Peptides against a protein of PDB entry 5D63. Designs and how they scored, part 57

Target 1, 292 residues: chain A of PDB entry 5D63
Amino acid sequence: SLRRGIYHIENAGVPSAIDLKDGSSSDGTPIVGWQFTPDTINWHQLWLAEPIPNVADTFTLCNLFSGTYMDLYNGSSEAGTAVNGWQGTAFTTNPHQLWTIKKSSDGTSYKIQNYGSKTFVDLVNGDSSDGAKIAGWTGTWDEGNPHQKWYFNRMSVSSAEAQAAIARNPHIHGTYRGYILDGEYLVLPNATFTQIWKDSGLPGSKWREQIYDCDDFAIAMKAAVGKWGADSWKANGFAIFCGVMLGVNKAGDAAHAYNFTLTKDHADIVFFEPQNGGYLNDIGYDSYMAFY

## One batch from the design tools (peptide; made by RFdiffusion4, then SolubleMPNN)

Design b2_p13_5_s1 (from b2_p13_5, 6 letters changed)
Fold by OpenDDE base, seed 5:
Order: structure tokens, then C-alpha cells, then sequence
Structure b2_p13_5_s1 (fold): chain B 292 residues (1-292), chain A 13 residues (1-13)
């Protein structure tokens, strides 16, 4: 079953993703097919899937940018019915905004069925052009039509997954204590993470004994990412991944505060030095404490 | 730094 999380939803037939046009929060904003760039933030194409309690395989889909929800217009079962962004809530009972999401017959892609109408999210005619219509369309779960098959590329991790990634890292001290701040985390590409770092002013900040030392740099980066998240996304129920670690060197005679994020595959962590913007697999310290 | 102080507390407590 599909896990709660943030997904980039890509058509199985053509290189097109489910896009909320212009990221607009207006009711009735078209959801369309649009090109995407791998390993980047596709701003209008991220969807938070929130599972509905006691309704198997059924979710709301909140556009991360707009904070609005995928909505089948009037809940109509007619083929060609518009799929739009519309105001809503994560646990709505409005069947226009409830989507049953299960694996397609190919076992890799998913189909997205409106709970009420039983029609499927369809990239009309498999049109790969930007702005191509996405609509509700008749179908069945076992059909192979790629117009109605979607890959769900997970763009977030749960706190448990993050915890597991940390635990696998060889640069964790035996006395490590981790503190989880949130439940679900959007994982940023390094390029975006770096840009936040640059925009924070940290590249121009000078290390100063106590008044602005390693812990200040690490906390400032964490704060910058947090603010970036709050300023960038209207959806709730997730955070942006950026950790703070305290570590000790092998000799045990020096300690450091630094940041970390997750690798692209979300399986490992990579260390980030906020004093110079560098990414390292080994920062020279073993973490005895982290919060993220 | 905080990192150093907390480390010292850990090993000397």
C-alpha cells in the first residue's frame, strides 16, 4: 500500500508529471501534465498523500505548493471531467477529493481512482505537452492504458526512515542520542540545500569564538531551511529535512556541530559543513547527538 | 562551543 508521504507523480507513458498550473491556490485551478526536471524541486508537482483512516488505499492529495487538493470537478463520472486544485482538508469526507491509489497491473505504477465516481486520473490522449489536460476517465484497475498509470516518486521520508538512515551511518558514536522533531520530511536536492545556505548569508559569516562558532552555524542553517520551508510551501503536515549533529573526533579531544541531510535515494545521510557549504561522507566526527 | 561543552559533560558526568 502507498505510504503517507510527498510524491512526484509521473505518467507511465510520457515524461509528464501531475502539475497544478502556476501553483495557484484558486479553486478550480487546472491540474495538468507538465514536463519536469529530475533531481530538482518541481515546485508545482509535489503532492502530499494523506491516507484516510479506515478507508483502504484511499488518500487526499494536497499540492505542496498551493495547499489545495486534487479535486474531481463536481465528482462527475463522465469521461473528460476536469481535475482541479480546490480548497479542502486532509481528512475530508468529500468524495470529489478522495482518491483510491493502488498498484496497476504492471506492479510498478499506480492508478488513481476517484473514490466517488470510480473514474481514473487520466492524462488525456497521453499528451506530453505542457498544460495537457488531466481528467477523470472511465477505466478499470487491470487495464494497461498508460494514460492512467502513474509512477509515485517518493520525495519525502518518515522520521523512522530518517532514523534508520542515521543508524546505518558509520560515523555515529556509540553513545548517540537522536531527537526527532517532525514526522515527515521533504528531502531537498543538494543544489536546493546549497542555495538555501547561500541565501542565508552563512557564506559570508565569520567564525568567532563562542559568539558565532560551530553550533551557531549549524543552528543558523537549520533555521534557514525551516524558514525556507515555511515561506515556500502552503501545505502543512511535513517539514524540510535538515539535521543538526554534535560529534566528537576519534581521539575524543575535539567536538564539532554540523548539519546533515539525506542522500538522493534516502538510504543514507551526508554531512554538511555550514561554515563552508561542503558535503562530506566523513566530516571527521562521530555524532553523539542529533536533532532533525 | 556547545558541542565541546556537551561532550565534556557526557564523558565526565
Amino acid sequence: as target 1 above (292 residues)
Amino acid sequence: SFAERLHQERVHS
Scores: peptide ipSAE 0.375, ipTM 0.903, DockQ to the pose 0.738
Fold by OpenDDE base, seed 2:
Structure b2_p13_5_s1 (fold): chain B 292 residues (1-292), chain A 13 residues (1-13)
Amino acid sequence: as target 1 above (292 residues)
Amino acid sequence: SFAERLHQERVHS
């Protein structure tokens, strides 16, 4: 079953992703196929999948950027019916915005079926051009038509997954206590993470005893990431991953505050030193406390 | 730093 999370949804046949045109929040904004760049934030192409309680394999899909939802126009079962962004809520009962998402016959891609019409999200003609029509189209679950098959590239982690990543890191103190602040986290590419760091002013900040020391740097970075998230995305129900750790050195006579994020595969953490913008697998401290 | 203070509290608790 598809987990709650943020996904980049890519066509199985051509290098095209489900894109909300111009990221517009206007009702009726076309959802189209559009090229994407791996390992970057594809701003208009991220979708928060929210599972509907008691409705098997059924979700709303909220565009992260616009905060609007994938919507089958008039819920029509006609082939070629437009799929658009439209205002909505995560747990709507509107079948125009309810999507049953299950594995396709190939076992790796998914098909996206409108709950009401039973038609499938279709990249019309498999068109790889920017702005290509995405529409509801007749189909079956077992068909191999790549026009209706989509890879769901998970761009987020749950708090539990983040916790697990931390737990398996070798630089966690035996007395570690972690505090989870949110439930789902968009994981940023390092380039974006670094850019936020640069834009925060931290590169020009001076370490000063107590008044602006390691905890200030680490908290400032987290605050910067949080604000970046708030300013960048209109969807709710997720956060941007940026952790704060407090650690002690091996000798036990020095402590440090620093940041951390997740690796690209989301399986591990990498430490980030907000005082210099460096990424390290070993920052020289074992974490006894983190919040993220 | 807070990191130092909290560490000290931990080891002295």
Scores: peptide ipSAE 0.382, ipTM 0.905, DockQ to the pose 0.765
Fold by OpenDDE base, seed 3:
Structure b2_p13_5_s1 (fold): chain B 292 residues (1-292), chain A 13 residues (1-13)
Amino acid sequence: as target 1 above (292 residues)
Amino acid sequence: SFAERLHQERVHS
């Protein structure tokens, strides 16, 4: 079954993603097909899937940028009914905003069925053009029509997944203690992570004994990422991944504070040195404490 | 640094 998380939702037939037009928070904003760029933040195309307790395979879909929810207009079962962004809440009982999401017959893609109308989210005519209509349309779970099949690319990790990635890294001290700050984390591309670092002013900051040393750099980077998240997204219920680690070298005679993020496949961590903006698989320290 | 102080605290606890 689909896990709670942030997804980029891509059509199985054409290179088009589910897009909230202009990222607008206005009720009735069209949800449309739109092109995307892999390995980048596709700002209007990220959706937080929140599972509904006690309703199997059923979710709300919150647009990360606008904070509004995928909504079948008037809950109509008519083919061609508009799918729009609309104000809502994560655990609503409004069937216009409840979506049953399960694997299609091909075992890889998903279909998105409105809970009330039993119609499916459909890229009308499989149109790959920007702004193509997405609508509710009649269908069945068994049909192979690619207009109604979607790949859910996970853009986030749970705290448990992040914990697991840390645990299998070879640069963890035997005394390691981790502190989890949030439950779900959007994982940024390195290019975005680096841009936040640049915009923070850290590239021009000078290491100074005690007054601005390694812990200050690492905390400043985490603060910058946190502020970027708050300033960029209107949805709630997730954080932006940026960890802080404290580590000791193998000889045990030097300690350091640094950052870390997750690799593109979310399986491993990569270390980030906020004093120079470098990414490293081995920063020369074994972590005895992290918070993220 | 804080990193060093916390490490020393941990190894002596």
Scores: peptide ipSAE 0.290, ipTM 0.870, DockQ to the pose 0.741
Fold by OpenDDE base, seed 1:
Structure b2_p13_5_s1 (fold): chain B 292 residues (1-292), chain A 13 residues (1-13)
Amino acid sequence: as target 1 above (292 residues)
Amino acid sequence: SFAERLHQERVHS
């Protein structure tokens, strides 16, 4: 089944993603097809899928930017019914905002069925143009219509997945203790991560013995990412991934504080040096503590 | 731990 997480939802037939128009939080804002840029933050096109307890394969979909939810207008089963952003809650009982999401017949893409109407989210006519209508439309689970098939590109990791990625890394000290701060983490492209670093002022910050040294840089980076998250997104229930590590070198005569993030495939961590903005697979230290 | 003590004593950039 689909895991809780943040997804970029892309049509299986054309290069179009499910987009909340203008990222508006207004009730009734159209959800439309829109072009996207891979490996970037597609601001209006990220959706937090929250599984509904005890309702198999059923979710709410919260737009990360607006904090509003995917909503089938009036829950109508009529083909062509608008799909809009609308205020809601993650665990609503409103069937207009409940979506059963399961694999399509091709085994790779998903179909998104409204729980109440049993109609499917449809990119009308497979229109690849920006602003193309997305609507509820009649269909079946086994139908091969690409207008109703969607790839769910997972943009986040659970705390467990992050923990697993850390555990696989060879640069972890035997005394390692990890502290998980949140449950789900949006994983940023390096370009975005770097931009946050730049905007934080850290590139111009001066290293000073003890008063502003490695730990200050590392914590400042995490704080900058946290603030970026708070300032950028209206949805709740997730964090932005940015870890802090304390490490000791192999010789046991030096220690360091640094950051880390996840690789694109979310399987590994990569170290980030906040003093120079570098990404490294080996930072020269083995981590004995992390919080993220 | 040793590592924690080392960090307190020898923080490096």
Scores: peptide ipSAE 0.061, ipTM 0.752, DockQ to the pose 0.221

Design b2_p13_5_s2 (from b2_p13_5, 6 letters changed)
Fold by OpenDDE base, seed 4:
Structure b2_p13_5_s2 (fold): chain B 292 residues (1-292), chain A 13 residues (1-13)
Amino acid sequence: as target 1 above (292 residues)
Amino acid sequence: SFSEEMHRKEVHS
């Protein structure tokens, strides 16, 4: 079953993603096919899938940028019915905004069925052009039509997944205590993470004994990421991944505070030095405390 | 009970 999370949803037939046009929060904003750039944020193309309790494989899909929800216009079962962004809530009972999402017959892609109409999200004619119509369309779960098959590229991790990534890292101290602050985390590309770092002013910050040293840099980075998240996205129910660690060196005679994020495949952590913006697999310290 | 510990921060640039 599809996990709760943030997804980039890509058509199985053509290099097009489900895009909320202009990221607009207006009711009735078209959801369209649009090109995307790998390893970037793709701002208008991120969707938070929230599973509906006691309704198998059924979700709301909240556009991360606009905070609005994928909505089948009037819940109509007619082929060609518009799919739009519309105001809603994560646990709505409105069948216009409830989507059953299950694996297609190919076992890799998903189909997205409107709960009420039983029609499927369809990239009309498989059109790869920017702004191509996405609509509800008749179909079946077992059909191989790529117009109705979608890859769900997960862009977030659960706290459990983050914890697992930390646990397998060799630079964790035996006394490690981790404190999880949120449940779901958007994982940023390094380029975005670095840009936040740059915009924070940290590159120009001067190390000063005690008054502005390693812990201040690390906390400032986390605060910057938090603020960036709040300012960038209208959806709720997720955080931006940026951890803080306290670590001790192998000799046990020095300690450091630093940041960490997840690798592209979300399987590992990478350390980030907020004093210089460097990414390191080994920062020279073993973490005995983290919060993220 | 709880304990508090000093984070022995190194001098670094």
Scores: peptide ipSAE 0.036, ipTM 0.718, DockQ to the pose 0.114
Fold by OpenDDE base, seed 1:
Structure b2_p13_5_s2 (fold): chain B 292 residues (1-292), chain A 13 residues (1-13)
Amino acid sequence: as target 1 above (292 residues)
Amino acid sequence: SFSEEMHRKEVHS
């Protein structure tokens, strides 16, 4: 079963992703195929999949940028029916915006079936050009047509997954207490994370005893990431991953406050020093407290 | 009960 999360949805046949045209929040905005850049934020191509309670394998798909939802126009079962962005809610009962998402016959890709019409999201003609039509189209779950097969590249982690990543890290103190602030986290590429750090002004900030020391840097970074999230995305129900840790060294005679994020594969954490923008596997401290 | 713990501010970098 597909987990709740943020996904970059890529066609199985051609290097094209499901894109909300211009990221527009207007009702009826076309959803189209569009090229993408790996390991970057593909702004108009991120979708929050929210599972519908008690409806197996069925989701709404909220465009992260626009805050609108994938919508089959008029819920029509006719082949070629437009798929658009449209206002909605995460737990809508509108079948135009309900999508059953299950593995395709190849066991790797998914198919996206409209709950009401039973047609599938189709990259028409497998067109790899920017702006290519995406439409509802007749199909079956076992059909091998790559026009209707999609890879779901997960761009987020649940709080439980983040917790697991922390738990397996060797630089956690025996007295560790973690405080989870949200349920789902968009994990940023380091380049984006670093850019937020740069834009925050922290690179030019000076360490000052107590008045602006390690905890201030760490909290400022988290605040910067939070603000970046709020300013960048219109969808709700997720956060941007950026943790704060308090740690103590092995000797117990020094303490530090710092940040952390997740590695690309989401399996591990990496420490971030907000005083210099460095990423470290070992920051020299064991965390006894974190919040994220 | 309510408690607070010092975060070793004096040794923070």
Scores: peptide ipSAE 0.033, ipTM 0.719, DockQ to the pose 0.160
Fold by OpenDDE base, seed 3:
Structure b2_p13_5_s2 (fold): chain B 292 residues (1-292), chain A 13 residues (1-13)
Amino acid sequence: as target 1 above (292 residues)
Amino acid sequence: SFSEEMHRKEVHS
């Protein structure tokens, strides 16, 4: 079963992703196929999948940027019916915005079926051009048509997944206590994480004894990421991943505060030094406390 | 009752 999370949804046949046109929050905004750049934030192409309680394999899909939801126009079962962004709520009962998402016959891609109409999200004619039509179209779960098959590239982690990544890291102290602040986290590419760091003013900040030392740098970075998240996305129900750690060295005679994020595959953490913007696999300290 | 702890602030760099 598909997990709750943020996904980049890519066509199985051509290098095109499901895109909300111009990221507009207006009702009736077209959802279209559009090119994408791997390992970057594709702003209009991220979707929060929220599972509906007591309805198997059924979700709402909220566009992260606009805060609007994938909507089959009038819930029509007619082939070629427009799929648009429309205002909604995560746990709506409106069948126009309810999508059953299950594995296709190939076992790797998914199909997206409207709950009411039983038609499928279709990249019309498999058109790879920017702005290509996406519509509801007749189909079956076992059909092999790549126009209706989609890869769900997970762009977020649950708190449990983040916890697991921390737990397997060798630089965790035996007395470690972690505090989880949210349930789902968008994981940023390093380039985006670094840009937030640059825009925060931290590169020009001076270390000063007690008044502005390691803990101030680390907390300032987390605050900057939080503000970036609030300013960038209209959807709710997720956070931006940026952790704070307190650590002690092996000798036990020095302590440090620093940040951390997740690697591209979400399996490991990487340490971030907010005093210089460096990424390290070993920062020279073992963490005894984290919050994220 | 509650307790508060020092988190090695004096040795942080």
Scores: peptide ipSAE 0.035, ipTM 0.707, DockQ to the pose 0.127
Fold by OpenDDE base, seed 2:
Structure b2_p13_5_s2 (fold): chain B 292 residues (1-292), chain A 13 residues (1-13)
Amino acid sequence: as target 1 above (292 residues)
Amino acid sequence: SFSEEMHRKEVHS
């Protein structure tokens, strides 16, 4: 079953993603097909899937940018019914905003069925143009129509997944204690992570003994990422991944504070030195504490 | 704790 998480939802037939037009939070904002750039944020095209308790394979889909929800207009079962952004809540009972999401017949893509109407989210005519209509359309689970098949590219990790990534890293001290601060984390591309770092002022910050040293840099970076998240997204229920670590060197006579994020495949962590903006697989320290 | 001890000794960079 589809896990709770943030997804970039891409059509199986053409290079188009489910896009909330202009990221608008207005009720009735069209959801459309739109081009996307791989390995970028794709601001209006990220959706938080929240599973509905006790309703199998059923979710709300919250647009990360607008904080509004995917909504089948009037819950109509008519082919061509508009799919729009609309205000809502994660655990709504409104069937207009409830979507059953299961694997398609190809075993890789998903189909998105409105819970009430039983129609499917359809990229009308497979139109790859920006602004192409996305609508509810009749269909079946076993049909191979790519207009109704969607890849769910997971852009986030759960805290458990992050924990697992950390645990796999060879630069973790035997005394390691990790503290999980959130449940779901949007994982940023390095370019975005770096830009946040640049915008934070840290590149121009002077290291000063104790008063502004490694821990200050590391915490400032995390704070900057947190603020960026808060300022950038209207949806709730997730955080932006940016960890802080305290580590000790092999000799045990020096400690350091630094950041870390996840690799693109979410399987590993990479260390980030907030004092110079560098990404390292080995920062020269073994972490005995992290919070993220 | 280990972390407290290390930083108290001002061995952090």
Scores: peptide ipSAE 0.031, ipTM 0.683, DockQ to the pose 0.174

Design b2_p13_5_s3 (from b2_p13_5, 8 letters changed)
Fold by OpenDDE base, seed 4:
Structure b2_p13_5_s3 (fold): chain B 292 residues (1-292), chain A 13 residues (1-13)
Amino acid sequence: as target 1 above (292 residues)
Amino acid sequence: SFADELYKERVLS
């Protein structure tokens, strides 16, 4: 079953993603097919899937950027019914905004069925052009039509997944204590993470003994990412991944504060040195504390 | 605490 999380939803037939046009929060904003760039943020194309309690495989889909929800217009079962962004809530009972999402017959892609109408999210005619219509359309779960098959590329991790990634890293001290601050985290591409770092002013910040040293840099980066998240996205219920670690060197005579994020596949952590913007697999310290 | 017993980094790294 599909996990709660943030997804980039890509058509199985053509290189097109489910896009909220212009990222607009206006009711009735078209959801369309649009090209995407791998390993980028794809701003208008991220969707938070929130599972509905006691309704199997059923979710709301909140556009991360606009904070609005995928909505089948008037809940109509007619083929060609528009799918739009519309105001809503994560746990709505409005069947126009409830989507049953299960694996297709190919076992890799998903189909997205409106809970009420039982029609499926369809990239009309498999049109790969930017702005192509996405609509509710008749179909069946077993049908192999790629117009109605979607890959759900998970762009977030749960706190448990992050915890697991940390746990298998070799640079963790035996005294390690981790503190989880949130439940679900959007994992940024390194390019975006670096850009936040640049925009924070940290590249120009001067190291000063005690008054502005490693812990200040690390916390400033964490704060910058947090603010970036708040300023960038209208959806709630997730955070932006950026961790802070305190570590001790092998000799046990020096400590350091630094950041970390997750690798592209979300399986590992990579250390980030906020004093120089470097990504390292080994920062020279073993973490005895982290919060993220 | 454990952390209190350690020297914080004193050189830019």
Scores: peptide ipSAE 0.035, ipTM 0.665, DockQ to the pose 0.125
Fold by OpenDDE base, seed 2:
Structure b2_p13_5_s3 (fold): chain B 292 residues (1-292), chain A 13 residues (1-13)
Amino acid sequence: as target 1 above (292 residues)
Amino acid sequence: SFADELYKERVLS
């Protein structure tokens, strides 16, 4: 079953993603097909899938940017019914905003069925152009129609997944204690992570003994990422991944504070030195504490 | 925690 998380939802037939037009929060904003750039943020094309308790395979889909929800207009079962952004809540009972999401017959892509109408989210005519209509359309779960098949590329990790990634890393001290701050984390591309670092002013910050040293840099980076998240996205219920670690060197006579993020495949962590913006697989310290 | 007791007095550089 589909896990709670943030997804980039891409058509199985053409290189088009489910896009909330202009990222607008206005009720009735069209959801359309739109081109995307792999390994980038794709601002208007990220959707938080929130599973509905006790309703099998059923979710709300919140646009990360606008904070509005995927909505089948009037819940109509007519083919060609508009799919729009509309205000809502994560655990709504409004069937216009409830979507049953299950694997298609190909076992890789998903189909997105409106809970009420039983119609499917359809890229009309498989149109790959920007602004192409996405609508509710009749269909069945077992049909191979790529207009109604979608890849759900997970752009986030759960706290448990992050914890597991940390645990797999060889640079973790035997005394390690981790503290989880949130439940779900958007994982940023390094380019975005670096840009946040640059915009934070940290590249121009002067290291000063104790008064502004490694812990200050690391915490400032964490704060910068948090602020970026708050300023960038209107949806709630997730955080932006940026960890802080305290580590001890091999000799045991020095300690350092640094950041870390997750690799693109979410399986590993990579260390980030906020004093110089470097990414390292080995920062020279073994972490005895992290919070993220 | 054990880790806290072990490292709480360690100066970070």
Scores: peptide ipSAE 0.045, ipTM 0.637, DockQ to the pose 0.187
Fold by OpenDDE base, seed 3:
Structure b2_p13_5_s3 (fold): chain B 292 residues (1-292), chain A 13 residues (1-13)
Amino acid sequence: as target 1 above (292 residues)
Amino acid sequence: SFADELYKERVLS
């Protein structure tokens, strides 16, 4: 069963992702196939899947950038019906915007079926070109047609998954207390995380005893990431992952405040030193407190 | 907690 989360949705047959054209919030904006770059943010190609309560395997798909929803034009069951971005809400009853998403017969990819029409999201002709048409098309769950099979690459973590990643890390103090601020987190590539750090002005900030020391750097980084999130995305219901930790060294005679994010596979955390922009597997401190 | 307060006072870097 597909979990709530942010996904990059990639065709199973060709290297093309589901893309909202120009990231436009206008009703009727085409959803198209478009090339993507692995391990990058792929701005117009991220979709928040929100499960509908009491409707098995059924979701709305909100484009993260535009804040609009995947919509089957007029809910038509005719093959070739346009799939567009359209204004909506996460828990709509509009069957034009409700999608049943389940594993295909190959057990790895998913198929995306419109709840009302029972047609499937189809990369027309398997066209790998930028701007290729995506449409509703007749099909069945057991067909092997790669035009209708999609890999859901999870780009976010739940708070529980983040908590689990922290718990696996060896640099956590026995007195650790964690505080969860949000429910779902977009995990940024390090390159994006670093760019936010650079744009924040922190690289030019000077450490000063008490008045602007490690806690100020760490909080400033989290604030910068939060602001970046608010300024970059129109969808709601998620946060950008950036944690703050307080830690103590092994000798117990020094403490530090720092940031952390998740590794690419979301299984582990990596520490980030906001005073120099470095990523470390061991920052020299064991965390006794985190909020994220 | 008391321990937390001690750690806060020790945040030097």
Scores: peptide ipSAE 0.045, ipTM 0.656, DockQ to the pose 0.165
Fold by OpenDDE base, seed 1:
Structure b2_p13_5_s3 (fold): chain B 292 residues (1-292), chain A 13 residues (1-13)
Amino acid sequence: as target 1 above (292 residues)
Amino acid sequence: SFADELYKERVLS
């Protein structure tokens, strides 16, 4: 079953992703096929899947950028019915915005079925061009038509998954205590994480004894990421991953505050030094406290 | 606690 999370949704047949055109929040904005760039933030192509309680395999899909929801126009079961962005809520009862998402017959890709109409999200004619029509179309769960098969590339982690990644890291002190601040986190590519760091002004900030030292840098980075998230995305119900750690060195005579994020595969953490923008597998400290 | 005394209340630099 598909987990709650943020997904980049890619067609199984051609290199095209589900894109909200221009990231517009206007009702009726077309959802279209569009090319994407791997290992980058594909701004208009990220979707928060929120599972509907007590309705098996059924979700709303909120566009991260616009804050609007995938919507089958008038809930029509006619082949070729437009799929658009439309205002909504995460736990709506509007069947136009409820999508049953389950594995296709190939066991890897998913199909996206409208809850009401029972039609499927279809990249019409498998068109790989930018702006290609995505529509509701008749189909069955067991068909092999790649026009209706989608890979869900997970771009986020749950707090539990982040916790597990931390627990696997060898640089965690025996006295470690972690504090989880949110439930789901968009994990940024390092390039984006670094850009936020640069834009924050931290590269030009001067270390000053106690008044602006390691903890200030680490907190400032987290604040910068938080602000970036708030300024960049209209959807709610998720955070941008950026952790803060307090650690002690092996000798026990020095302590440091630093950041951390997750690796590309989301399985591990990597430490980030906000004083120099470096990524390290070993920052020289064992964390006794983290919040993220 | 021991941990607090050694680490959690340690001044960071």
Scores: peptide ipSAE 0.042, ipTM 0.644, DockQ to the pose 0.163

